# Designs tried in a protein design run: peptides against a protein of PDB entry 6MBK. Part 18

Target 1, 240 residues: chain A of PDB entry 6MBK
Amino acid sequence: GFEMVNFKEEGFGLRATRDIKAEELFLWVPRKLLMTVESAKNSVLGPLYSQDRILQAMGNIALAFHLLCERASPNSFWQPYIQTLPSEYDTPLYFEEDEVRYLQSTQAIHDVFSQYKNTARQYAYFYKVIQTHPHANKLPLKDSFTYEDYRWAVSSVMTRQNQIPTEDGSRVTLALIPLWDMCNHTNGLITTGYNLEDDRCECVALQDFRAGEQIYIFYGTRSNAEFVIHSGFFFDNNSH

## One batch from the design tools (peptide; aimed at target 1 I190 R222)

Design b1_p26_2 (made by RFdiffusion4)
Pose (drawn by RFdiffusion4):
Formats: C-alpha cells, sequence, structure tokens
Structure b1_p26_2 (pose): chain A 240 residues (1-240), chain P 26 residues (1-26)
C-alpha cells in the first residue's frame, strides 16, 4: 500500500500506492523488529551496559551505542533497518559555525550549545572507556569509534526515537521503530499507538491519502525550536 | 498507549528492498 520515495522537502518518506482513508489501520510493526533498551542490554553491548553507570541511566545513549554496535556487526538482525537509515542529518551538530552564528541572542541557542558540549563530552568519555576498560574489549567499536560515528548515532536516535510501553505494560522504554519511522511530519493529531494485545505499533491514517500522495503522521505538539534541535528540521506553519 | 514520534529527516543514498522483504517476514 505504500512505496519509499525521495521527496525534495522532507527527504525519503512513504507514498500511498492506493487510496487510504482517514482512520484506516494501514501500518503496524511488531515488537520483534524494534530496537529497544532491552535489546541493547541483551546484545554485545551487554557487558559494557552492566558496568557503565551512564548507559544504565540514559536509555537514549544506550540506543545510540546499540545502533553503532549492530552497524558494525555484519550479521545483525537489524541490518535491513540500519542500512536504510540516513548517513547524515540536519541536527545542529552538523551545522557550520556561521550557521549557528545566526542564532546569537535567541532563546534557542543555549540548547544548541548544550547539545554540542554534551555530545563531545560523551564521545570523549566513551572513547576512553572503549579503549581501556576490559568490559568493552569485545565490542565491535574497539577497532574504530570516530566522532562521526557518535554524531551519527545520537542524531539517528534523537530524530527517530520513541517511548513505548514495556512488553508487560507496567513501564515505559525507548525504542526505534523501523518502517513506520520513515513517515514525515504534518500538522494533525497523534494517530500512532502501541497495541499491547498484539504486541505491535499501530498507525491509523491521519487524513485521507490518495494514491500518489505522501503519507504523513503527526510527530507531536513540539515547538520549532524542538524540531530544529532534536528532529533536524523547521516546520512552517507549526500550529504548536 | 499513544506514541509521539521525533522525526524522519536526513540525507543519503539508500536501498529499501531488503527492509521491505525483512519486515514482511513478521
Amino acid sequence: as target 1 above (240 residues)
Amino acid sequence: FPIEHMGNHGHGERDFTPLFEWAEEY
């Protein structure tokens, strides 16, 4: 019912190959396909996750390393997902100095500075941990772990991650949801939810989509400062 | 449980055929 298309404005997204009515359940993704904090713990990253206090406290950082470890694993279950991810992003981590300079004197620039400093600190910290701590000497990252790797990983997580209930429903966790996460954003209401009975992520159409029209979802009621810093885009006519 | 997604914006050359085939297994 859909195909991948490289749109000028939004990059790759989903396009309808048939008419899709509003409120139609047109997309579902079972839990097995998701990359989660739990799958990160049970992966080759597990030994380091159990020893490093930062990875235990910060599921988003855990997901970034999970993404990097699986990217460096030729036989990873998630290779189809990793190989279709973007190689670059428009998060401010990628901006030139003069591009950030336009933001001087604004409310938004402080968070750009924090993002930069946090990412650089994290890279340097984990570089040292991976090169020296025994619990990381079997990681794929020991051979090579560049700043570009880390920038890519945290950008992949921040522009795509989601909260979902745990398999039991009592807690929440962070996850990457393949296929569905290729949908771009438009104004509207959240139409994506987690179905605990079928144990899958389900998305109903936000609006009618004719064949040939791009399929959009509503990401959330986020400001343009949040979209630029954490999602890497500015949304014209953001009603929120 | 509603899900608020962050985004889908980025750059690069990609092939989605393995992703579609792999997703269909499940």
Fold by OpenDDE base, seed 3:
Structure b1_p26_2 (fold): chain B 240 residues (1-240), chain A 26 residues (1-26)
Amino acid sequence: as target 1 above (240 residues)
Amino acid sequence: FPIEHMGNHGHGERDFTPLFEWAEEY
């Protein structure tokens, strides 16, 4: 009921190919298509994950490395999804000096600087781990792990990570959700949830959409600081 | 279990045809 379209001002988004009614389930994504901390643990990254405290403690970093490993694997199950990810982001990790100077007048500046420092430290740590840890020898990124790679993966995860339940519903984990993550934002109410019975993400239409209209969802309530950190802009100036 | 979207912000040329074909298999 939808297709991917490049909208001039908003970038890529979903367009309805037929009339969609409010509250209609128009998009669902089974768990098997998701990139999750669990899929990371079950991948080539698994042996390293089992021995690295940071990967175990920080699911977002585990997803970032999972994304890098799968991107570097030509036969990865997720290649069709990974190839659709942006090559560059407008997140603070990609800011030029002038953009950082603009942030100096904002409340987000301390968080941005912290993010820069943390990302650099994480890269330095994992560079050493990849070079020295025995379980890193099987990783497809063993001989090619740059800061640019890490920055991209971290930014991809920061902008696209979602909290979902584990398969048994006992815990919360992190996931990248293909197709659904391409929905652009409008004001409204949350219309996406995880259906544990069917083990899938489900998105219902926020409103009626006619064939040819862009399908929007409500992302949730965010502070300006959160938008700066995760999306690179303030909500009041959001062009999306 | 509600899911909040974190963003769809980024740049680059992208082909989505393989993504749709891949997703339709499941």
Scores: peptide ipSAE 0.425, ipTM 0.904, DockQ to the pose 0.819
OpenDDE base, seeds 1, 2, 4, 5: peptide ipSAE 0.420, 0.410, 0.400, 0.421; ipTM 0.904, 0.899, 0.897, 0.903

Design b1_p26_2_s1 (made by RFdiffusion4, then SolubleMPNN; from b1_p26_2, 9 letters changed)
Fold by OpenDDE base, seed 3:
Structure b1_p26_2_s1 (fold): chain B 240 residues (1-240), chain A 26 residues (1-26)
Amino acid sequence: as target 1 above (240 residues)
Amino acid sequence: FPIERNGSRGKGERDFSPLFEWAAKF
């Protein structure tokens, strides 16, 4: 029902290959395709996760490390997805000096600096963990863990993490949602949800889309500041 | 359970054919 296309202005997005009606379920992604905190726990990262309080407390960091471990694994189940992720981002962690200077005139500068400091501190912490922790010895990133790697993973997660229910619906967890995360934004209503019965993300069409039209979704109501500062810091206070 | 999407601010050319082939298996 859709294909990936590089649109001139919006970049990559989904294009309808047939007519799609409003409210039609045109895209679903089963849990097994998602990169989640749970899949991180069940991966080669699992032993380290079970021993590291920061990984446990911060699902976004767990996803970042999961993404790095899977990227470094040639036989990763998620290689087809990971290879489609951008190599660079337009997020504050990639800002050059002039872009940061532009932000200095905005209230966002404090959050940008906070993000920079936090990301650097996290990298320094995890560099030490990866070098010293026994459970890190099996990680495919053991001998190659750069700030650029971490920046990329954090930025990938920051721009793509979504809240979804756990399998039993008892809690909220974080996930990267392949295919769906390629839909570009338009004004409207949220048309994506999680179907617990079928254990999948479901996206219904916001409007009628004709064959050859770009399929847009509404991301939610966010301020311009929230789009700039998407703080990749979820503290799950409940990890005790 | 509504899902809000974070904005993609990604650069670079990418091949999505493997992604679609991979996803089509499920």
Scores: peptide ipSAE 0.394, ipTM 0.882, DockQ to the pose 0.576
OpenDDE base, seeds 1, 2, 4, 5: peptide ipSAE 0.378, 0.386, 0.388, 0.386; ipTM 0.874, 0.876, 0.877, 0.875; seeds 1, 2, 5 fail the geometry check

Design b1_p26_2_s2 (made by RFdiffusion4, then SolubleMPNN; from b1_p26_2, 11 letters changed)
Fold by OpenDDE base, seed 4:
Structure b1_p26_2_s2 (fold): chain B 240 residues (1-240), chain A 26 residues (1-26)
Amino acid sequence: as target 1 above (240 residues)
Amino acid sequence: FPIERSGSRGKGERDFSPLFEHVAKF
């Protein structure tokens, strides 16, 4: 019912290939396709995860390392998804000096600098961990772990992480959701949920979409500052 | 359980065909 299209102004997004009605379940993604903290724990990263307190405490970092490990693994189950990720982002971690200077006039500057400092510190920490920890020896990134790699992975997760329930529904975990994470944003209501019975993410149409129209979703309530910091863009029609 | 999303698609040409083929298996 949809295809990926490069929209000139908005970049890649989903386009309807047929008429989709409001509230129609047009997209679902089974848990098995997701990159989650659980899949990270069950991957080559698992032994290190079990021994590193930061990986255990910060699911977003666990996902970032999961992305890096799987990207470096030619036979990774997630290669088809990882190949769809951008090589660079418009997020603050990729800002040039002029863009940072522009933000100095905004309240966002403190958060940007915080992100820079935190990301750099995390990289330095994990560089040492990867080089010295016994359980890091089998990681495919051991001999190729640059700041650029880490920046990319962190930015990928920051822009695409979602909260979903664990399989038993007892806790919340983090996930990257293939295909669905290509829907662009519009104002509206949350139309994506997790169906625990079928163990899948489900997205229903926010409105009627005709064949050939872009399918938008509502990302949630965010300020423009939050869009810049977390998403790397402004949404001019943001009512929040 | 509602799912909220963080945002950016990034830039650059990418091939999505392998992903569509991969997802179609499930």
Scores: peptide ipSAE 0.420, ipTM 0.891, DockQ to the pose 0.815; fails the geometry check
OpenDDE base, seeds 1, 2, 3, 5: peptide ipSAE 0.406, 0.412, 0.417, 0.402; ipTM 0.884, 0.889, 0.887, 0.879; seeds 1, 2, 3, 5 fail the geometry check

Design b1_p26_2_s3 (made by RFdiffusion4, then SolubleMPNN; from b1_p26_2, 9 letters changed)
Fold by OpenDDE base, seed 5:
Structure b1_p26_2_s3 (fold): chain B 240 residues (1-240), chain A 26 residues (1-26)
Amino acid sequence: as target 1 above (240 residues)
Amino acid sequence: FPIEQSGSRGKGERDFTPLFEHVAKY
């Protein structure tokens, strides 16, 4: 019912291949296709995760390392998804010196500098962990872990992470949702949810879409810029 | 359970065919 198209202004997005009615379930993604904190725990990262307090406390960082490990694994189940991710982002972590200087005239500069500082500190910490921790020896990123790698992974998670329920619905976890994360934003209401009975993400149409029209969703009240700035501070309340 | 999305998309040509084929199996 949809295809991927490169739109001139918005970049890649979903286009309807048939008429879709408002509230019609047009897109669903089973849990098994998602990259989650749980899939990170069940991966080659699992042993390190079980012993590192920061990975345990910060689900976004766990997802970032999960992305890096899977990207470095040629036979990864998620290669088809990872290959669709941008190589660079238009986020503050990728700003050039002139763009940062421009931000100095804005109120956002403090948050940007905090993000830079936090990201650099996290990288330095995990560089040491990867070099010294016994469980890091099996990670495919062991011999190649650069700041650019970390910046990319953090930015990927920051721009694409979502809250979903655990399998039993008892708590909330973080996930990357393939295909669905390619929907561009419009004003409206949240039309995506998680169906626990079928164990899948479900997206219903915000409005009628005709064949050939771009399919938009509402991301919520947070701007992309705000989400990017704040994602570095998302603590997974995995205490449940 | 409502799901909110985060937004900035980077530049570059990308092939989505493998992803569509992968997802279609499930």
Scores: peptide ipSAE 0.431, ipTM 0.875, DockQ to the pose 0.553
OpenDDE base, seeds 1, 2, 3, 4: peptide ipSAE 0.439, 0.435, 0.445, 0.449; ipTM 0.883, 0.881, 0.886, 0.887; seeds 1, 2, 3, 4 fail the geometry check

Design b1_p26_2_s4 (made by RFdiffusion4, then SolubleMPNN; from b1_p26_2, 10 letters changed)
Fold by OpenDDE base, seed 4:
Structure b1_p26_2_s4 (fold): chain B 240 residues (1-240), chain A 26 residues (1-26)
Amino acid sequence: as target 1 above (240 residues)
Amino acid sequence: FPIEQNGSRGKGERDFTPLFEHVAKF
């Protein structure tokens, strides 16, 4: 019912290949396809995760390392997804000096600097962990873990992490959701949820979409500042 | 359970065919 298209102004997004009606379930992604904190625990990262308090405490960092480990693994189940991720982002961690200077006039500057400092500190910490921890020896990152790698992974997770229930529904965890994370934003209502019975993410159409139209979703309530900080873009028609 | 997105799509050409083929298996 949809295809990936590079829209001239908006970049890649989903385009309807047929008419889709409002509230129609047009996209679903089973848990098995997701990159989650649980899949990180069950991966080559699992032994290190079990021993590192930061990985355990910060699911976003766990996902970042999971992403890096899987990217470096030729036979990774998630290679088809990882290959769809951009090599660079428009998020603050990628801002040039002039972009940072522009933000000095905004309230976002404090968050940008915080991200820089935190990311650098995390990198330094994990560089040492990867080099010294016994459970890091089998990680494909052992001999290739740069700040650029970490920046990319953190930015990937920052822009794509989603809260979903655990398999038993008892807790909330973090996930990257393939295909769905390519939907561009519009104003409206949240139309994506997790179906625990079928163990999948489900997205219903926000409105009627005709064949050939871009399929938009509502990301949630965000300020433009939040879009810049977390998503790397402005939404001019943002009502929030 | 509602899911919010923070998405940035980034720039550059990418091939999504392998992903579509991968997802189609499920």
Scores: peptide ipSAE 0.455, ipTM 0.893, DockQ to the pose 0.801
OpenDDE base, seeds 1, 2, 3, 5: peptide ipSAE 0.449, 0.442, 0.435, 0.442; ipTM 0.889, 0.885, 0.888, 0.884; seed 2 fails the geometry check

## One batch from the design tools (peptide; aimed at target 1 V157)

Design b1_p27_1 (made by RFdiffusion4)
Pose (drawn by RFdiffusion4):
Structure b1_p27_1 (pose): chain A 240 residues (1-240), chain P 27 residues (1-27)
Amino acid sequence: as target 1 above (240 residues)
Amino acid sequence: SLVPVLRYYPTDEDDELLNELLDEAEE
């Protein structure tokens, strides 16, 4: 019912190949396909996850290393997902100095500075950990772990991650949801939820989509400062 | 009933916790 298309404004997204009515369940993704903090723990990253306090406290960082480890694993279950991810992003981590300079004197620039400093500090910290700690000597990253790798990983997570209930429903965790996460954003209401009975992520149409029209979802009630810093885009006419 | 899937963004508290852990590691 849909195909991948490279749109000028939003980059790659989903386009309807048939008419899709509003409130139609048109997209579902089972849990098995998701990359989660739990799958990160049970992966080759597990030995380091159990020893490193930072990875235990910061599921988003855990997902970034999970993404990098699997990217460096030729036989990873998630290779189809990793190979279709973008190679670059428009998060401020990618901005030129003069591009950030336009934000001087604004409320938003402080968070740009924090994002930069936090990412650089994390890279340097984990570079040292990977090169010296025994619990990381079997990681794919020991051979090569560049700043560009880390920038890409945290950018992939921050622009795509989601909160979902745990498999039991009593807790929440962070996850990457393949296929569905290729939908771009428009104004509207959240129409994506997690179905605990079928154990899958389900998305109903936000609005009517005719064949040939791009399929959009509503990401959330975020400000443009949040969209730029964490999602890497500015949304014109953001009602929130 | 479905549980909404929400985009996650770090809070100030998450950032403070991360900075405390990195400061301890740099010591």
Fold by OpenDDE base, seed 3:
Parts: C-alpha cells; structure tokens; sequence
Structure b1_p27_1 (fold): chain B 240 residues (1-240), chain A 27 residues (1-27)
C-alpha cells in the first residue's frame, strides 16, 4: 500500500502505491518493532540503566543511549531504521552562528542558549559515566562517544519520540516508531492510536490518497516557536 | 478502543528535572 521514497525537498517520506481512503488502516507497527524505554532496559544498556539515576528518570535520555548503542551495533535489529534517520537536524543544536545571531533579537535566543548549555552539560556527565562506570565497559560506544554522537541522539529522540501505553496499559512510556515516523507532517487531526489487544500502533489515513501521492500525518499542534526549538520545523500558517 | 499515540515534545519540566538530576550528580 505504500513505499519509502526520497522526496527532493522533504527528504524521506511514504508514497501510496494504491489508492488509500480516508480513515483506512494503512499502516501498523507491532510493539516488538518499536524502540522503547523497555527495549533499552532489555538491551546491553540494561546494567548501566539499572545503576544510573538519570537514565532511570529520563526516558528520552534512555532512548537516546539506546539509539546510540544500536547504531554502534552492526547486527542490531534496528539498523535499517537507524539508517533512515537524518544525519543532522534543524534543531538549535545544529544552528550556525548566523542563525543564532538572527535569533538574538527574539525571545527564542534564551531557549537556544539554554539548550546548548544543557546538552553540553549532559554530555560531560555521561562521558564521565561511560569512561568510569563498570557496566559501561561492554557498551559498543565505550571507546567512541563524542558530543556529535550525543547531539545527534538527543535530537533524534527530541524530534521523534512518542507517548504509547505500556504493554499492560497501566502506564505511559516513550517510543520511537519505525516506518510510521517516515510520514512527513501536515496539518490535521491525530490519526494514530495504539491497539492494546493486538499490541501495535495503528495509523489511519488522514484523507484520501491516490496512488503515487505522498502520505502525510499530523503529529500535533504546536506554535512555530515550539517547532523551532523542539522540532526545527517552521510552518508559515501555524500561528502561536 | 485505541489509545491515542502522541508525539511527545520536550517540556520545561523535563529540562528542569534533568538539570536537577545533573546538579545532584555533580555534588
């Protein structure tokens, strides 16, 4: 029903291979294919996770390290997904000096500088942890953990993490959703839900798509300021 | 019944919590 395509202006996206009707279930992703806090705990990161307070408290950071460990693992199940992720992002962590200068006259400058400072501080902490903690010795990133690695991982998670229920539905957890997150964004309604009975994410079409058309989904309403800070996206018609 | 899947954007509370945890770790 769809295929991954590299669109010139939008990068990778999904294209319909047949006509898809509005509200049609066209895409589903089982839990076993997701990168979650639980899969992080069950990975090579598990022993370190169990002893690091920040990894335990911050699901997004756990996902970032899970992503780095899997990227550094040649036989990782998620290699095909990881290879589809951008190498760089439009988040403030990747802003050039001229872009930062442009923002100096705006209220966003404080948030940009804060994000830089905070990310650098986080990196310094985890660099020390990886170098000194006994359970870090078996991590594939032990001998190669740069700021650029960390910046990429946190940016990947920041722009792509989703809230899903735990397997028993009792709590909310964070997940990266392969294939699904290849859909580019458009304005509309939330059309993705988690089916606990079948233990999968289910996405229905926001509108009719003809064969050959790009499939778009809606990730949620945010102000342009929030998109710039957290996603790097800017929509001219998206007001505060 | 489906549970809505929502993109989670970082919050100020997330940043504050992380900074607090870092403060504690550096002491």
Amino acid sequence: as target 1 above (240 residues)
Amino acid sequence: SLVPVLRYYPTDEDDELLNELLDEAEE
Scores: peptide ipSAE 0.591, ipTM 0.938, DockQ to the pose 0.877
OpenDDE base, seeds 1, 2, 4, 5: peptide ipSAE 0.581, 0.579, 0.582, 0.581; ipTM 0.935, 0.934, 0.935, 0.936

Design b1_p27_1_s1 (made by RFdiffusion4, then SolubleMPNN; from b1_p27_1, 10 letters changed)
Fold by OpenDDE base, seed 2:
Structure b1_p27_1_s1 (fold): chain B 240 residues (1-240), chain A 27 residues (1-27)
Amino acid sequence: as target 1 above (240 residues)
Amino acid sequence: SLIPVKHYIPTEEDRKLLDELLEEAES
């Protein structure tokens, strides 16, 4: 048992409602609940996806557009999930001028500028696509596609995208994992695996959690720089 | 057996591919 809680400093997270033991399977998310490249293909975005090389080649961008389409759809199955997402992120795309200036003294500045440039180019490209492509006419974002929208979607995906197997296990695809991604990050070992037989993500507890404690998970081994760029998290002891 | 689920970071190859695709589209 766990519950969603809005923690003052960390935002939304999961809190244990009972004692959870280390290695206990406490959370699972079936594939049907995931936002995946496949669900994007099967959505209103599908026709455009089938004709756009960038969407086809870049699963993360496909997820970003999928997220935007679903956000713009009042009856979307994922509305409850989308509503839990931050409105802004601590990623480079949201850095203020002073933050960028501070980073100029670091090796991360090149990556920050690259991300800005690339995101802007992507937006410009897709703005044109949405305005001109016949299959874009039915997209709920047709008349509402701003840079802010795109920045948000890209940042949402960048911070939350995960590698999972395809349904048949033959390939790797990308997914946003609702509920699971509400767990805030800590250092440790990956305790989430995909069960192909049951077609679900399974998360076991990294450690013992007492009732009332926040549940933390480890999303993967990353450098501090990678966390900043891709997750917006800073960890002092990420010695790896 | 469980397949590890981990956060995805685009590879350099992914970035290059995107750059190429954008260049083609801009051209």
Scores: peptide ipSAE 0.592, ipTM 0.940, DockQ to the pose 0.914
OpenDDE base, seeds 1, 3, 4, 5: peptide ipSAE 0.589, 0.574, 0.583, 0.583; ipTM 0.939, 0.937, 0.937, 0.939

Design b1_p27_1_s2 (made by RFdiffusion4, then SolubleMPNN; from b1_p27_1, 10 letters changed)
Fold by OpenDDE base, seed 2:
Structure b1_p27_1_s2 (fold): chain B 240 residues (1-240), chain A 27 residues (1-27)
Amino acid sequence: as target 1 above (240 residues)
Amino acid sequence: MLIPVKHYIPSEEDRELLNELLEEAEK
């Protein structure tokens, strides 16, 4: 009941192809379709993951590398999803001088600088790991791992990572949710939940949508600063 | 019962942990 559309101001999003009623389950995504820390562990990245403390400790970084590995794999199951991802982002790691200058008047500047520094440090670390670690030899990115690659992956994950339960429901893990993450954000209530019984993400409509209308969802409560840092945009109804 | 799915923002603890790990690796 929806389609991917490029909206003029908001970029790609989902448009209803039929009338959708509030609270209607219109979208669900099984776990097997998600890119998760677990799928990273089960991928070509698995051997390296098992021996790298940072990958093990930082699920978001694991997802970033998982994303890079899958992008570099022509036969990856997630190629259709990856192709929908932006080639660049409006997040701090992509900020130009003017954007940084603007942020100098805000509290966000400290976080921006922190992201620059930390991302650079991460890249330097993993560049060395990829060059020297035995289990990195089989990675498709072995001979092509640039800062631009890493920046893209980190930004992709940063903007799209979600918390979901593990299969047994005992812990929380991180996931990229294909198709679902195409929905643009609006203010409201969280209408996406994970159904452990059916092992899938379930999204119900926040409101009525008529055929032809863009479908919006609420990702969670954020300040404008957090949106800039993690989503690349401001919301007028949020605090700065 | 559905478990809410929401966008994840790294905690300060996560950031600190990463910094510590990087510092250790850089020695």
Scores: peptide ipSAE 0.548, ipTM 0.929, DockQ to the pose 0.923
OpenDDE base, seeds 1, 3, 4, 5: peptide ipSAE 0.542, 0.530, 0.539, 0.544; ipTM 0.927, 0.926, 0.926, 0.929

Design b1_p27_1_s3 (made by RFdiffusion4, then SolubleMPNN; from b1_p27_1, 8 letters changed)
Fold by OpenDDE base, seed 2:
Structure b1_p27_1_s3 (fold): chain B 240 residues (1-240), chain A 27 residues (1-27)
Amino acid sequence: as target 1 above (240 residues)
Amino acid sequence: SLIPVLHYIPTEEDRELLDKLLDEAEA
């Protein structure tokens, strides 16, 4: 009922190939297709993960490294997905001086500086880990781990990471959801849920879409400041 | 029943934990 399209201004998105009704289940993604903390643990990153406290404690960082490892792996199952990701983001980590100056008048400036500082510290830490840790020798990123790589991975995860249940439903984990996250954002209600019985993400249509229309979804209720910081965009109507 | 899929934003606790872990690693 949909197709992947590269929209000139919005990048990759989903377009309806038929009329889709509001609340219709039009998209589902099985767990096996997701990039998760669990898939990171089960990847070439697993041995390092098992010995690094930060990777263990910070699922988002684990996903960032998982993304980098898979990007550096030509035979990765997720190559088609990774190729759809932006090369740059509108997140604070990519802000120029003029953008930072604009934000100085806002409460977001502290979060911007925090992101810069924290990302730099993380990179410095993991650069050392990758250079010195025995389990890092097998990582495909061993000789290709730049700040730009890390910034990209962190930004990719920051903008796209979602909370989903573990397979047994006992805990919450983090996931990148291929295909689903190609939907561009609109204001509305959360229309994506996880079906544990079928072990898949399920997305229902927020509204009626006609054949040929772009399909939009809503990722969650956040302040405009939080959207800028974490997703790189503002919603004009987010009065919250 | 479906469990809502939510975009994840790190909490203040997550940030504090990361800061602590980085501090410990840099020491």
Scores: peptide ipSAE 0.569, ipTM 0.935, DockQ to the pose 0.917
OpenDDE base, seeds 1, 3, 4, 5: peptide ipSAE 0.562, 0.557, 0.563, 0.568; ipTM 0.933, 0.933, 0.933, 0.935; seeds 3, 5 fail the geometry check

Design b1_p27_1_s4 (made by RFdiffusion4, then SolubleMPNN; from b1_p27_1, 10 letters changed)
Fold by OpenDDE base, seed 5:
Structure b1_p27_1_s4 (fold): chain B 240 residues (1-240), chain A 27 residues (1-27)
Amino acid sequence: as target 1 above (240 residues)
Amino acid sequence: ELIPVRHYIPTEEDRELLDKLLDEAES
């Protein structure tokens, strides 16, 4: 019902290959295909995860390292997904001087500087961990962990992480949702839900889409500033 | 019934926790 397409200006997205009606379930992604904190724990990162307080406490950072480890693994199950991820992002961590200067006139500047500081501190911390911790020796990134790597991973997670229930539905965890997150964003309603019975993410169409049209979804309500900072998107007509 | 799936933005609590953890690690 859809295909991956590189759209001008918008980058990669999904295009309908048939007519899709509003509220039609057109896309579902089983848990086993998701990159989650749990899959991170069950990966090569598991031993380190079990010994590092920050990885345990910060699911987003766990996902970032999970993403880096899988990227560095040629035979990773998620290689096809990882290959679809941008090499760079429109997040503050990638802002040029002019962009930062522009933001100095906005309330977003505080968040930008905060991201810079926090990301740098995280990198410094984990660089040391990777160099010294016994359980880091088997990580595929052991000898290749640069700030660029970490910036990329953090930005990837920041822009794509979602809250989903745990398998038993008792808690909320974080996940990257392959294929689904290729849909570009638009204003609207949340049309993605998790089906615990079938253990999958389910996305229904926000509107009617004709064959050949790009499929858009709404990731969540946020201000323009937050949208730029956390998702790399900006809409002039964003009502939030 | 479906549980809404939403993009996650770290909360202030998350940021404070991370700062605390980093402070502890750097001390």
Scores: peptide ipSAE 0.603, ipTM 0.943, DockQ to the pose 0.923
OpenDDE base, seeds 1, 2, 3, 4: peptide ipSAE 0.594, 0.601, 0.593, 0.594; ipTM 0.940, 0.942, 0.941, 0.940

